# Designs tried in a protein design run: peptides against a protein of PDB entry 9IZ0. Part 42

Target 1, 345 residues: chain A of PDB entry 9IZ0
Amino acid sequence: ITCLGSNGHTYKQLVKGGNDDLRQDAVMEQVFEQVNGFLRSYRKTSQRNLSMRTYKVIPLALKTGVIEWVQDTIPLGEYLDSAHKVYHPKEWSLSTCRKLIAEKQMEDLETRLKVYDLVCRHYRPVFRHFFLESYADPVQWFTTQTNYARSTAVASVLGHVLGLGDRHGQNILIDKTSGEVIHIDLGIAFEQGKKLPVPECVPFRLTRDVVDGMGITGVEGVFRRCMEFTLETLRREEDSLLSVLEVLRYDPLFSWLISPLRRMKKQKMQLENFNQPESGNITTDASRDPKIQRNNVSGESEAERAILKVRQKLSSTLSVEASVGELIRIAQDPSYLALMFCGWS

## One batch from the design tools (peptide; aimed at target 1 H168 L196 V198 F341)

Design b2_p18_4_s1 (made by RFdiffusion4, then SolubleMPNN; from b2_p18_4, 9 letters changed)
Fold by OpenDDE base, seed 1:
Structure b2_p18_4_s1 (fold): chain B 345 residues (1-345), chain A 18 residues (1-18)
Amino acid sequence: as target 1 above (345 residues)
Amino acid sequence: ELEEKIKFLEERINSGKL
């Protein structure tokens, strides 16, 4: 829809309806706005304009709301699929890579690592080309690539701390003007991604293409330093951040758990990406609820566990540098990336 | 072009402005 604002500007808006809990997105955006306040308060983060890019979410009902249309963006996964066809036309298709990883999903780690390495050799990184092709001016190119590395660093720290899940290439937008990343579909948080049919094993998305976009320094430069400054800021503001999360504990509309319906939807989407459309009317008889023991862990006990986990991630037991170093290592570890739905790109 | 962009990056990194 297109709305005329009270300021006389016309805004394109996305109306979402269905099983998407836009209240969770709206709450996470509020948390990001608070964190952006902290990042503006410290010299090291403020002088670099470090922020999590936000977008306006207006929940209208349990399953309906309005989202700000982020203009001049592209999904990372859409760019990468198109660019890979251009720059590496002799390599494997994304569908071939997905199929091969899927066929080995139930195999041992050693087999999955061999398949992941094989896929990586036949699907090379291309995300550097986004900056090279879009920005002729060296200053614009440099500025945009720097903004990408900075925004990715902030999003990586926040994604880890808040346990953001479902960080696939369609849920990460690239701003074509600034090079900044915009995370969308925030409905999997507080490590609920580990409860997906394909569990998330990495703290944030740091695949080969995500690194390739950082330029020649990869993770060893702007990205690492900006992760360190972001984590330093969040550790200083731990009590403030925890206080924001405690407000959500009492929000009856906030779900600390992935809904069974959302889990099933993500499961189907994962499976449908594996099955070519044989036109079989599988009436999914919803009657076989596996008795997943509803451990009626009260929503309060899950909130408490989530907040405790955030506090643990903000612990000063390790230096900022050591903590960031370990996060970067884990996020790039083939042993974890080989277990993901799309860990190669 | 790419080499000039790389050189410009290295100079900026080394200047501590990043």
Scores: peptide ipSAE 0.039, ipTM 0.682, DockQ to the pose 0.015
OpenDDE base, seeds 2, 3, 4, 5: peptide ipSAE 0.029, 0.031, 0.022, 0.030; ipTM 0.629, 0.659, 0.573, 0.635

Design b2_p18_4_s2 (made by RFdiffusion4, then SolubleMPNN; from b2_p18_4, 12 letters changed)
Fold by OpenDDE base, seed 3:
Structure b2_p18_4_s2 (fold): chain B 345 residues (1-345), chain A 18 residues (1-18)
Amino acid sequence: as target 1 above (345 residues)
Amino acid sequence: KLKEKIEYLEKRINSGKL
């Protein structure tokens, strides 16, 4: 819909109705606003304008809401598919790569690694071209690429700490004005993505194209340093962050469990993404939500486990540098990326 | 253009302001 604001500007808004519980997304945006407060309070993060990009989510009811339409954005996956056809027209199609990975999904790790390597050799990274071609001015190019690396670093730390899953190329928007990443569809948090048929195996998305967008330094430099400063800030604010999450523990509207409907929807989207190049709007008319008796006991136990995992991820047992180094290593490990739905780009 | 971007990047790297 398009709404006229009180300021006379027209705003495009996405109205989701039916079965999309936007309360999860709205709560995660509130957590990001608090984290952005912490990032603004500390010199190392504030001087770099480190923030998680947020968008407005207004839940109207249990299954309906309004999402802000983020202007001047493109989905990362949409850009990558189009750019790959331009810069590597002799390489394999995204559909060919998806098919080969899917055909080997049930095979051993060695076979999956061989197929992943084969796909990687026939589907090269292109995301550097977003910055190189979109920005004629060197200062604008450098600024936008730096903003991308910074925003990706913040999103990567938060993605790991909060256990954000389903961070595929359609759930990551690129702001064409700033170069920043915007994570959308935040309905999988606290490692609930590990409960999907294709589990989230990496702490955050750090695929070859995500790295290629960082330019010649890759993960070394702006990205690594900004991850370190973000993690240092979150470790310092551990008690504040945990207090925010404890409030959510007692929120009866927040679901620490992935709903069976949401699980089935994500299951279908995973399976359909294996078979179809275009993620069309799947309006699943699941009008009959069986009254899932939330066994309150199971929700509290999942909330406690989630908060404990956040605390464990914020542990100062390892240095910030060692912790970030290990996260970057795991996120780039072919043994994990070969298990992903789309780990090659 | 690409050359100017590389030269600008090198200047910024050398400035330590990354």
Scores: peptide ipSAE 0.211, ipTM 0.851, DockQ to the pose 0.014
OpenDDE base, seeds 1, 2, 4, 5: peptide ipSAE 0.119, 0.028, 0.041, 0.065; ipTM 0.787, 0.665, 0.744, 0.757

Design b2_p18_4_s3 (made by RFdiffusion4, then SolubleMPNN; from b2_p18_4, 10 letters changed)
Fold by OpenDDE base, seed 4:
Structure b2_p18_4_s3 (fold): chain B 345 residues (1-345), chain A 18 residues (1-18)
Amino acid sequence: as target 1 above (345 residues)
Amino acid sequence: ELEERIKYLEERLNSGKL
């Protein structure tokens, strides 16, 4: 849909109808706007224009809403699959890499590390080419690559602190004008990604392609410094951030738990991405509600645990530099990336 | 040389001098 704003500008909007609850996305966007307030108030972050890129989400009903259409964007995973075919046409396909990782999903860590290394040797990073292709002007190239590293740093700290899950390449958009990252599909937060069929073991996405986009300095330039300033800001504003999250504890419409339906949908999408579409009409008779034993973990007890984990992640037990150094190390650790659905790209 | 120049430019951007 295209809407005319009261300012005379036309805005494209995506009407999402289906089975996805947009209320969780809308709440996370509200949290990001509050955090953007903190980043604007603090000198070290405001001087760098550090922000989490947000988009407007208006839930209309349980399964329908309007999302702001972010113009001039591409999903990271779409760009990477296309660019890899262009720059490395003799390397393995994304489907081959996915298949090999999946075939070894039930194996030991040593076997999974060997397969991950093998995949990495046959699927090289390409994301640096996004900036080289998109920006012929050296100043624009450098500015957009810097904006990418800055926005990725903010998103990485926030993603860790809020425990954002499902950070695959289709849920990360790249703004082709600014180089900034935009995180979408925020329905897996507060470490609920660890409850997925393939548990998320990394604090945020810092794969080889995510690093390749940062340019020659990789993680040791703009990215590390912007993570440090972002974490320093969030630690200073801990009580303010926790107060925002505490309001959500009393929202009866907010779910601190991943829905069983969303978990099953993500499981199916993970499995279907491995099977070529054989034309089998699987009439999913959606009528068998499996008696998922509702372990009566009160929603309040999950909210309290989530807030306590946020507080723990903001703890000053380690320096900002030490905490960021550990997060960067863990996010790049092959022992975690080898366990992920797509840890190589 | 190129790495030092990039690092210098990054430091200037991050200082609000670029």
Scores: peptide ipSAE 0.025, ipTM 0.600, DockQ to the pose 0.015
OpenDDE base, seeds 1, 2, 3, 5: peptide ipSAE 0.024, 0.013, 0.025, 0.011; ipTM 0.580, 0.425, 0.570, 0.422

Design b2_p18_4_s4 (made by RFdiffusion4, then SolubleMPNN; from b2_p18_4, 7 letters changed)
Fold by OpenDDE base, seed 3:
Structure b2_p18_4_s4 (fold): chain B 345 residues (1-345), chain A 18 residues (1-18)
Amino acid sequence: as target 1 above (345 residues)
Amino acid sequence: ELEELIKFEEERINSGKL
């Protein structure tokens, strides 16, 4: 739908009906606004304008809501598929790479690593070209690439700390004006992605293309430093962040458990991502909702476990630099990337 | 299956059906 605002601006909005519980997304956006408050209050993060890019989510009913349509964006996966065909026309198709990884999904780690390496040799990174193509002016190029590395660093720390899952190329938008990343479909938080048939093993998405977009310094430039400052801010504001999450513990609208329907939807999306080129219109018609009585006792125990995991991730046992170094290492480890649906791009 | 997929991709690339 298109809405005319009281300010005379037209806002495109995506209406999701019937099957999408947007309450989870709306709650995560509220957590990001609180974190953005902490990032604005801390000098090291404020001086760099570090923020998680947010979008408006308005839940209208249990399964109906309105999402802000973010203008001037492209899904990362859509750009990468298109750019790969242009820059590497003699390499393998994205469909072939997906099929090869899917075929070996049940094999041992050694076999999966061999297939991952093979795919990586036949599908090279291209995301640096986004900045080179979109910004002819060197100052705009440098600014937008810097904004990308900064926003990716904030999103990576928050993704790890809050246990955001399902961060694939269709769930990451790139702002064509700023170069910033926007994470969408926040339906999996607090490591609920580890309960999927294919568990998420990485702390955040740091694939070869995600790194290629950071330019010549890769992770060792703006990205690492902005991760460090973001984590330092979150450690400083640990009690404030935990207090925000404690409010969510008692929010009857928030679900600390992945609903069976949401699990089934994510399982289907996982299977479809192997078999189809990314046509972004997955209308999953899940018309029959069994009234799953929330076992309140299980939800409260999962909320407590989730908050405990956030506290553990904010532990000052290791330096900020050591913690960020280990997160970057794990996120780039082939032994985890080979287990992903699309760890090569 | 793997070898058939690789062969299919090589044939696709070589045929110029990009």
Scores: peptide ipSAE 0.186, ipTM 0.809, DockQ to the pose 0.041
OpenDDE base, seeds 1, 2, 4, 5: peptide ipSAE 0.142, 0.012, 0.124, 0.133; ipTM 0.794, 0.412, 0.782, 0.789

Design b2_p18_5 (made by RFdiffusion4)
Pose (drawn by RFdiffusion4):
Structure b2_p18_5 (pose): chain A 304 residues (1-257, 299-345), chain P 18 residues (1-18)
Amino acid sequence: ITCLGSNGHTYKQLVKGGNDDLRQDAVMEQVFEQVNGFLRSYRKTSQRNLSMRTYKVIPLALKTGVIEWVQDTIPLGEYLDSAHKVYHPKEWSLSTCRKLIAEKQMEDLETRLKVYDLVCRHYRPVFRHFFLESYADPVQWFTTQTNYARSTAVASVLGHVLGLGDRHGQNILIDKTSGEVIHIDLGIAFEQGKKLPVPECVPFRLTRDVVDGMGITGVEGVFRRCMEFTLETLRREEDSLLSVLEVLRYDPLFSWLGESEAERAILKVRQKLSSTLSVEASVGELIRIAQDPSYLALMFCGWS
Amino acid sequence: EATEELEEEREEAAERLE
């Protein structure tokens, strides 16, 4: 529902009748805003202008809340389905991949990796072409690319830290003229998903297409640097963060999917921010564990 | 709706595993 504005600007409101965890999304957005404040009160984490982008959430009811449909965007999942067909029509469709993996579900490890390797060899990455031929001449394109890399890196590090759940393309919105990413529908948090009926391996969203969209350079450069600066900044302001997560723990609003999984979750948050391992080594291991095909094969259908 | 579809696919996949 799109309304005009007094200043003359239209605002789009996305109202949902489904039982999306909009309250959890709201408190997560509050944490994200406070993180943006942390990144604001520092030299390195603000020269890059890095920020975990937040979209305003106004949940009138958990089942029937209303959120801000962000200014003109195309969701990642709804995108690169048309781009896949237009750019690579010869290669296989999502139908062949989907249920073919569906045949993979009951198979063993080697079979799962083999079929995944086959399908991934068939479906070359295509998201790299969104930033080309869409935004503008090169300066704006590069600004948008670095904005996407930064925003996705910060969102990914924060989601791994807070154990964010669903990370399909249907839950990612790319801005357009700016390039900052907006994660949507973050209902599953504090390590809720991996432990699904169907298990997962990847800690944060990192497909082949996503790393192809970061540019010619994969996730080694601006992405890693932004991730490691984010990790160090989050560690330096760790006390305030755990304070925020503690106040989340003591209220019965945040979903942690007497004693609760929230305690163990924040302990794992501390471990993830623990200074025992160098931050650079932590970022390296995170990139490896999110990029390796062995982990990617078991994730779920698609996710090429 | 898309989330529900995924849930259904997950359930089917869980059943197939079992």

Design b2_p18_5_s1 (made by RFdiffusion4, then SolubleMPNN; from b2_p18_5, 11 letters changed)
Fold by OpenDDE base, seed 2:
Structure b2_p18_5_s1 (fold): chain B 345 residues (1-345), chain A 18 residues (1-18)
Amino acid sequence: as target 1 above (345 residues)
Amino acid sequence: EKDEELLKEIAKLAELRA
């Protein structure tokens, strides 16, 4: 839908059905707004304008809500598929790569690593071209690539700390004006991605294309330093962040667990994306959620466990530099990426 | 193609601005 704002501007809005999903997105966006407050309060993060890009989510009724449509964006996965066909027309298609990974998903790690390496050799990174082709001016190119590396660093730290899952290329938007990343579909948080049919093994998405977008330095320089400053800020504000999460413990509408139905839906979508390569608009038709009696007692125990995991991730046992170094290492490790749905791009 | 030298110089500037 298109709405006219009180400021006279027209805003495109996405109407989604499914109250639980929109409430979860709205809650995560509120957490990101609080974190953005922390990032603005500290000189090291404020001087760099570090923030998680947010969007407005308004839950309206039992099955309807309004999501702000982020203008001038493209899904990362949509850009990468198109750019790969242009810059590497002799390499394998995304469908061929997906098929080969899927055919070997039940094999041992050694076999999966060999398949992942084979896919990587026939599907090379292209995301640097987004900045090269979109920004003719060297200053704009540099600024947008820097904004990309900064926003990706913030999203990577925050995504790890909150255990944000389902970070595939369709759930990461690129702002074509600023180069910043925008994370959408926030319904898989607090490490519930490990309960998906393909368990999430990486702390955040740091695939070869995500790194290629950072330019010649890759993860070294802007990205690493901005991760360090972000983690330093979150460690300082640990009690404030945990207090925000404790409020969610008492929200009966917030789900600390992935619903079996949402898990099955994500499973079906993953399997369909293996069989049909087309980037079909995944209209999430929210089918009838049966009234599963949420045992409130199980929800509180899972909230407590989630908060304890957040506290553990904010531990000062390791330096900020050592913690960031290990996160970057794990996020790029082929032994984890070979196990993912799409770890090669 | 943007000059590889320009890309290297800009990358150094990015590191300094981090």
Scores: peptide ipSAE 0.025, ipTM 0.512, DockQ to the pose 0.014
OpenDDE base, seeds 1, 3, 4, 5: peptide ipSAE 0.000, 0.000, 0.017, 0.005; ipTM 0.256, 0.272, 0.425, 0.305; seeds 1, 5 fail the geometry check

Design b2_p18_5_s2 (made by RFdiffusion4, then SolubleMPNN; from b2_p18_5, 11 letters changed)
Fold by OpenDDE base, seed 4:
Order: structure tokens, then C-alpha cells, then sequence
Structure b2_p18_5_s2 (fold): chain B 345 residues (1-345), chain A 18 residues (1-18)
């Protein structure tokens, strides 16, 4: 739909209907707007225009809402799949890579590392080409690549601190104009990604393609420094951030737990990538209702645990540099990436 | 050696599935 704003501008809006609860996204976008306030107030972050890119979400009902249409964007995963076919046509398909990782998901770490290495050798990074092909002017190329590294650094720190999950290439948009990243589908937060069928083991997405987009310096340039400035700002504003999260503790629109429906939907999406149609009637007797013991773990106890985890991540026990260094190390560690659903790109 | 043979088997299985 197109809406006329009070400012006389027309805005494209996506009316989303279906099974997705937009309340989680709306609440997380409000947290990002508050954090963007902190980033604007601090000289080291404001001088670099550091921000989490946001979009407007208006939940209308449990299954319906209006989302701001993010113009001039592409999903990272869509670009990478297309670019990989162009630049590396002899390498493996994304489906082949997914299938191999998936078939070995129950094997030991050593076997999974070997499969991950094999996939990495047959699916090389291409994301540098986004900047080279989209921006013929060297100044525009450098500016957009810098904006990408800055935006990714902010999103990485915030994603770690808030425990954002489900950060796959379809949930990360690239702005074709600015090079900035826009994170969408924010309904997996506060480390609930660890409760997925394939647990999330990395603090944020820092795969080989995410790094390839940073250019020649990789993580050691603009990215690391912008992570440090962002974490320094969040540590300074710890009490302010915790106060925002305490308001969310009482927000009836927010769920501190991954919904059983969302977990099942993600489980199906992971399983559908496994089944080639061998015509075998595997009557998966869906009749094993796992007795989800509704342990009435009060939503309050999970909120308290989540806020405590945020406080722990903001701890000044390590320097900002040491903390960022360890986060970057873990996010790039093959021993964690080999365990992920798509850790190679 | 045995680990390389397993990798080559995985590569051959991946190529057959292209």
C-alpha cells in the first residue's frame, strides 16, 4: 500500500498477513531507536554517524501488520547466490553446500570441520563484488564499503548484546544506495537462537562473505574500530539500556521466549532442505507430541535472566578492545561456524 | 590419508548430487 504521511510525503508500506508475529520486530526496532539515541549522544559514535538502520513496524493483530517498505535493498543471501553463480560458475551450488553440512550435522566436530573446510573450498566469497559492480566511482565505492563496515559493526555489537538470532542472509538486507545493512525479522532475541534445532553458536554473523564485503583490511579496519566505539557507548549507557529493557519486561507485546510455532516453522524450513522426495511413505507419526512440559517458567523469570545476560555482556571486566577482539575471534572460529546452518558464506 | 579418502568420497558424493 502507499500511505500519505503528515509531512506530505508518500511512503510504500508492506501489509504482512500470515503466521508471523510482528510485535517482536516492533519492540526490537524501538530498542534500536533508543540505542541510536545513545550513539548520537556520544562523540566517538556520532562523528562516524554510527547507527542501527531501523524500519517502522506497526503490528495490527497477532498475524497482521504494516512494515515500512525498505526501498533500494536486496537480501544479502539473494545477492550472494546470484553473484556466486556469476563469479564462480564451476563451484558448488548453495543447495549442495547446505545438503552436505546438513547430512553431517550429527557427526563429531572433527568431521563437521572437514565438511565445513570442503564447502569453503568449493564456495568462495564474492561479496566484495557488490561494491565493485554497483559503484563505478572510486569515491562512492570507498564510501559505501565504509558504510557497510560501520553498519555491520553496530549491528554485530547490538546483535551480540541483545542476543539477536536467526541472522541468515535473507534476514540481512543491503541498502544499494548507502551500502548499509538492515536487519529484519527480529523475533529471535535474548539468545533464543540457541534453542533452535541448529543452535546458534556465534555472537553475530561474521562469515567469509560478510568479511569479504569489508575490503582489503577485512575486520582489522573500520569494522573493529566501530565495534569498539559502539561497545564503549553501550557500556557507558548501560543503566539507560537496562531501563529500556525493564520497560519491555512489562510490555504485553514482547515475548522473551521463542514461540513454539516459530520454533516449529524454523524446524520445518531446516527439514525441507534435507528431503529430496524419495517417495518412501515415512509416515512421520507427528503423534509424538513432545510433552512440552509447560514448565510455567514465568515470563518474568526469563525476562530477568535475559536482562542479567545483557548486563553480563556489558561488563567492564575486559577492556573494550579485548572484548571486541574475543567476539571477532569467536564469530570467525571454524569450530563454531562448522556447527551453523550456513557458516561458510 | 584415511581422512583425505573420506573427503574425496564426500566430494564425489557432492559432485554426483549437482
Amino acid sequence: as target 1 above (345 residues)
Amino acid sequence: EKDLERLEEIEKLAEKRK
Scores: peptide ipSAE 0.013, ipTM 0.512, DockQ to the pose 0.031
OpenDDE base, seeds 1, 2, 3, 5: peptide ipSAE 0.000, 0.000, 0.007, 0.005; ipTM 0.298, 0.223, 0.453, 0.457

Design b2_p18_5_s3 (made by RFdiffusion4, then SolubleMPNN; from b2_p18_5, 10 letters changed)
Fold by OpenDDE base, seed 4:
Structure b2_p18_5_s3 (fold): chain B 345 residues (1-345), chain A 18 residues (1-18)
Amino acid sequence: as target 1 above (345 residues)
Amino acid sequence: KVDEELRKEIEELAKLRE
């Protein structure tokens, strides 16, 4: 749909219909706009134009909404799948890599590390080519790669602090004009990604391809420094951020828990990549627990736990540098990445 | 082919633990 704004500008809008609750996306985008206010107020972040890229979400109903169409973007995963076929046509397909990781999902950590290493040797990073292909001018190339590293740093800190889950390559868009990342499908927050059938064990996505896009300095250049400045800003604005989250605690549009429907949808999407025949004993122990009263009491207790966990992540017990160093280490650790659904790319 | 490469590498790395 194309809408005329009150400012006289014409905006392309995506009308999303289906099982996706756009209310959570809309609420998380509001949190990002508040955080962008903090980033603009602090000299170290404002001088670098650090921001979380946002998009407008208007929920119309439980299953329908209007999303601002982010023009000139590509999903990271779509680019990477295409680029791997071009630059490494003799390597394994993404489907082959997914199948092998999936087939060994129930094995011990050592077996999973071996499978992860094998997949990594047969599926090498290519994301540096995005910048080389898209930007023939060296100044534009360097600028867009710098914008990518900055944007990824902000998204990584915010993603960790807010416990954003489901950060796969289809939920991360790349702006082809700026090189910035745009995170979409924000309905898994406050560490609810740990409740997925494949638990999320990393603080944010810092896979080999995500690092390859940062250029020759990898994480040690613009990325690390921009993470430090972002975390310093969020620690300074802790009370302001917690006050925003306390307002969300009472927002009837926000769910602090992953919906059973979304969990089942993700479970099906993960299982459809397992070509194992339907052993029909999905015991839907839909135990008839009386629905109404338990849902409210569980929601409030989960909101309190979520806010407490945000406060813990903003703790000044470690320096900003030490905290960022540990986050980068964990996000790149093969022992965590080998446990992920797609930790190699 | 992939399953056979994976099997061989798992077996080689099992032998490195013994």
Scores: peptide ipSAE 0.017, ipTM 0.544, DockQ to the pose 0.034
OpenDDE base, seeds 1, 2, 3, 5: peptide ipSAE 0.000, 0.000, 0.015, 0.000; ipTM 0.289, 0.340, 0.528, 0.313; seed 1 fails the geometry check

Design b2_p18_5_s4 (made by RFdiffusion4, then SolubleMPNN; from b2_p18_5, 11 letters changed)
Fold by OpenDDE base, seed 3:
Structure b2_p18_5_s4 (fold): chain B 345 residues (1-345), chain A 18 residues (1-18)
Amino acid sequence: as target 1 above (345 residues)
Amino acid sequence: SKDEELLEEIKKLAELRK
C-alpha cells in the first residue's frame, strides 16, 4: 500500500497479513534503537556515526502489520546474481552452485569442503562492483564503501550478540544512496536459527562477496575497527542492554520460542531455496494456525538462556580485539561456510 | 538442460575427488 504521511510525503508500505508475526521484528527494531542510543553516547562510535539501520515495523494485530518499504534499496542477493552474470558470464550459474551444495548436503564435512571449494572456484566475488558502478565520483565511492563497512560491522556484532539468524542475501538490503546495510525479516533471534534443519553455524554473514564489498583492505580495515568499537560500546552498556532484554522476558507477546508455523515457514524457505532461484514471492498459505498453547514455563527458561548467552557473548574474558578476531575467523571459516545454504557468495 | 548436464558432470567430479 501507499500511505500519505502527515508531512505530505508518500510512503510505500508492505502489508503482511495472516501468518507473519511482525511483533518480533518490531521488538528487534526497538532493541536496535536502544543500541543506537548507546552508539551515539560513546565518542569512538559517535564520531563514526555507527548505527544499526532500522526500519519502521507497525504490528497492527498478532499476525498483521505494516513494514516500511525502504526506498532506494536492493537485496544483496539480487545485486550479486545480476552482477555475477555481467562480470563472470562464463562461470557457473547460481542455480548450479546451489544444486551442487544441496545434493551434497548429507555428505561428510570433507566432501562438503571439496564441493564448497569447487563452487568458490567457479563463482567469484563481484560485490566490489556495486560501489564502482554506483558511484562515479571518487569521494562518493570512498564514502559509500566506508559506510558499507561500518554498517556491516555494527550489524555483524549485533547479529552475533543478539543471535540473529537467517541473514541470507534476500534478508540484507543495500541502501543505494548511503551504501549501508539494512537487515530485514528479523523473525529469528537469540540463536533460534540453530534449531532449524540447516542450523546456522556462523556468528554473522561474512562471505566472500560481503568481504569484497569492503574493498582492498577486506576485513582488515574499517570493518575490524568498527566491530571493535561496537563491541567495546556493548560491553560498557552490558547492564543497560540486559535490562532491555529483561523487559522483553516479561513481554507475554514476545516469543522466545520459534513458533511451529515460523519454523515450518523457515524450513520450507530453506528447502525451496535449494530447488528454485530466490524469486522473493513466497506466498506461504499457512491458513491453519493450531492454537499452540505457549507453555509459559518453556518460554521463561528460553528467555533466561537467551539472556545468559548475550551476557556470555559480552564477557570481558578476552580483549575486544581478540574477541573480534575470533568472530571474524569463525565467520570466514570454510568448515562453517561449506555447511551453509549459500556460504560462497 | 545445460545446467542439469553440468550438475551431473560436477557430481561425477565431486565423487571422483573422494
Scores: peptide ipSAE 0.031, ipTM 0.579, DockQ to the pose 0.049
OpenDDE base, seeds 1, 2, 4, 5: peptide ipSAE 0.006, 0.005, 0.026, 0.016; ipTM 0.382, 0.348, 0.563, 0.426; seed 5 fails the geometry check

Design b2_p18_6 (made by RFdiffusion4)
Pose (drawn by RFdiffusion4):
Structure b2_p18_6 (pose): chain A 304 residues (1-257, 299-345), chain P 18 residues (1-18)
Amino acid sequence: ITCLGSNGHTYKQLVKGGNDDLRQDAVMEQVFEQVNGFLRSYRKTSQRNLSMRTYKVIPLALKTGVIEWVQDTIPLGEYLDSAHKVYHPKEWSLSTCRKLIAEKQMEDLETRLKVYDLVCRHYRPVFRHFFLESYADPVQWFTTQTNYARSTAVASVLGHVLGLGDRHGQNILIDKTSGEVIHIDLGIAFEQGKKLPVPECVPFRLTRDVVDGMGITGVEGVFRRCMEFTLETLRREEDSLLSVLEVLRYDPLFSWLGESEAERAILKVRQKLSSTLSVEASVGELIRIAQDPSYLALMFCGWS
Amino acid sequence: EEEEEWEEYLELLEEELS
């Protein structure tokens, strides 16, 4: 539902009748805003202008809340389905991949990796072409690319830290003229998903297409540097963060999918921010564990 | 049974994403 504005600008409101965890999304957005404040009160984490982008959430009811449909965007999942067909029509469709992996579900590890390798060899990455031929001449394109890389890196590091759940393309919105990513529908949090009926391996969203969209350079450069600056900044302001997560713990609103998984979750948050390992080594291991095909094969259908 | 559980999960996931 799109309404005008007194200043003359239209605002789009996405109202949902489905039982999306909009209250959890709201509290998560509050944490994200406070993180933006942390990144704001520092030299390195603000010269890059890095921020985990937040979309305003106004949940009137958990089942029937209303959120701000962000200014003109095309969701990642709804995108690069048309781009896949237009750019690579000869290659296989999502139908062949999907249920072919469906045949993979009951197979062993080697079979799963083999079929995944085959399908991934068939479907070359295509998201790299969104930032081309869409935004503007090169300066704006590069600004948008670095905005996407920073925003996705910060969002991914924060999601790994807080154990964010679903990370399909249906839950990722790319801005357009700016390029900052907006994660949507973050109902599953504090390590909720991996433990699904169907298990997962990847800690944060990182497909082949996503790393292809970061530019010619994969996730080694601006992405890694933004991630590691985010990790160090989050560690330096760790006490305030755990304070925020503690106040989340003691209220019965945040979903942690007497004693609760929230305690163990924040302990794992501390471990993830623990200074025992160098931050650079932590970012390296995170990139490896999110990029390796062996982990990617077991994730789920698609996710090429 | 495991396959049926998987298919139910897939359908539920598609509904959650829609």

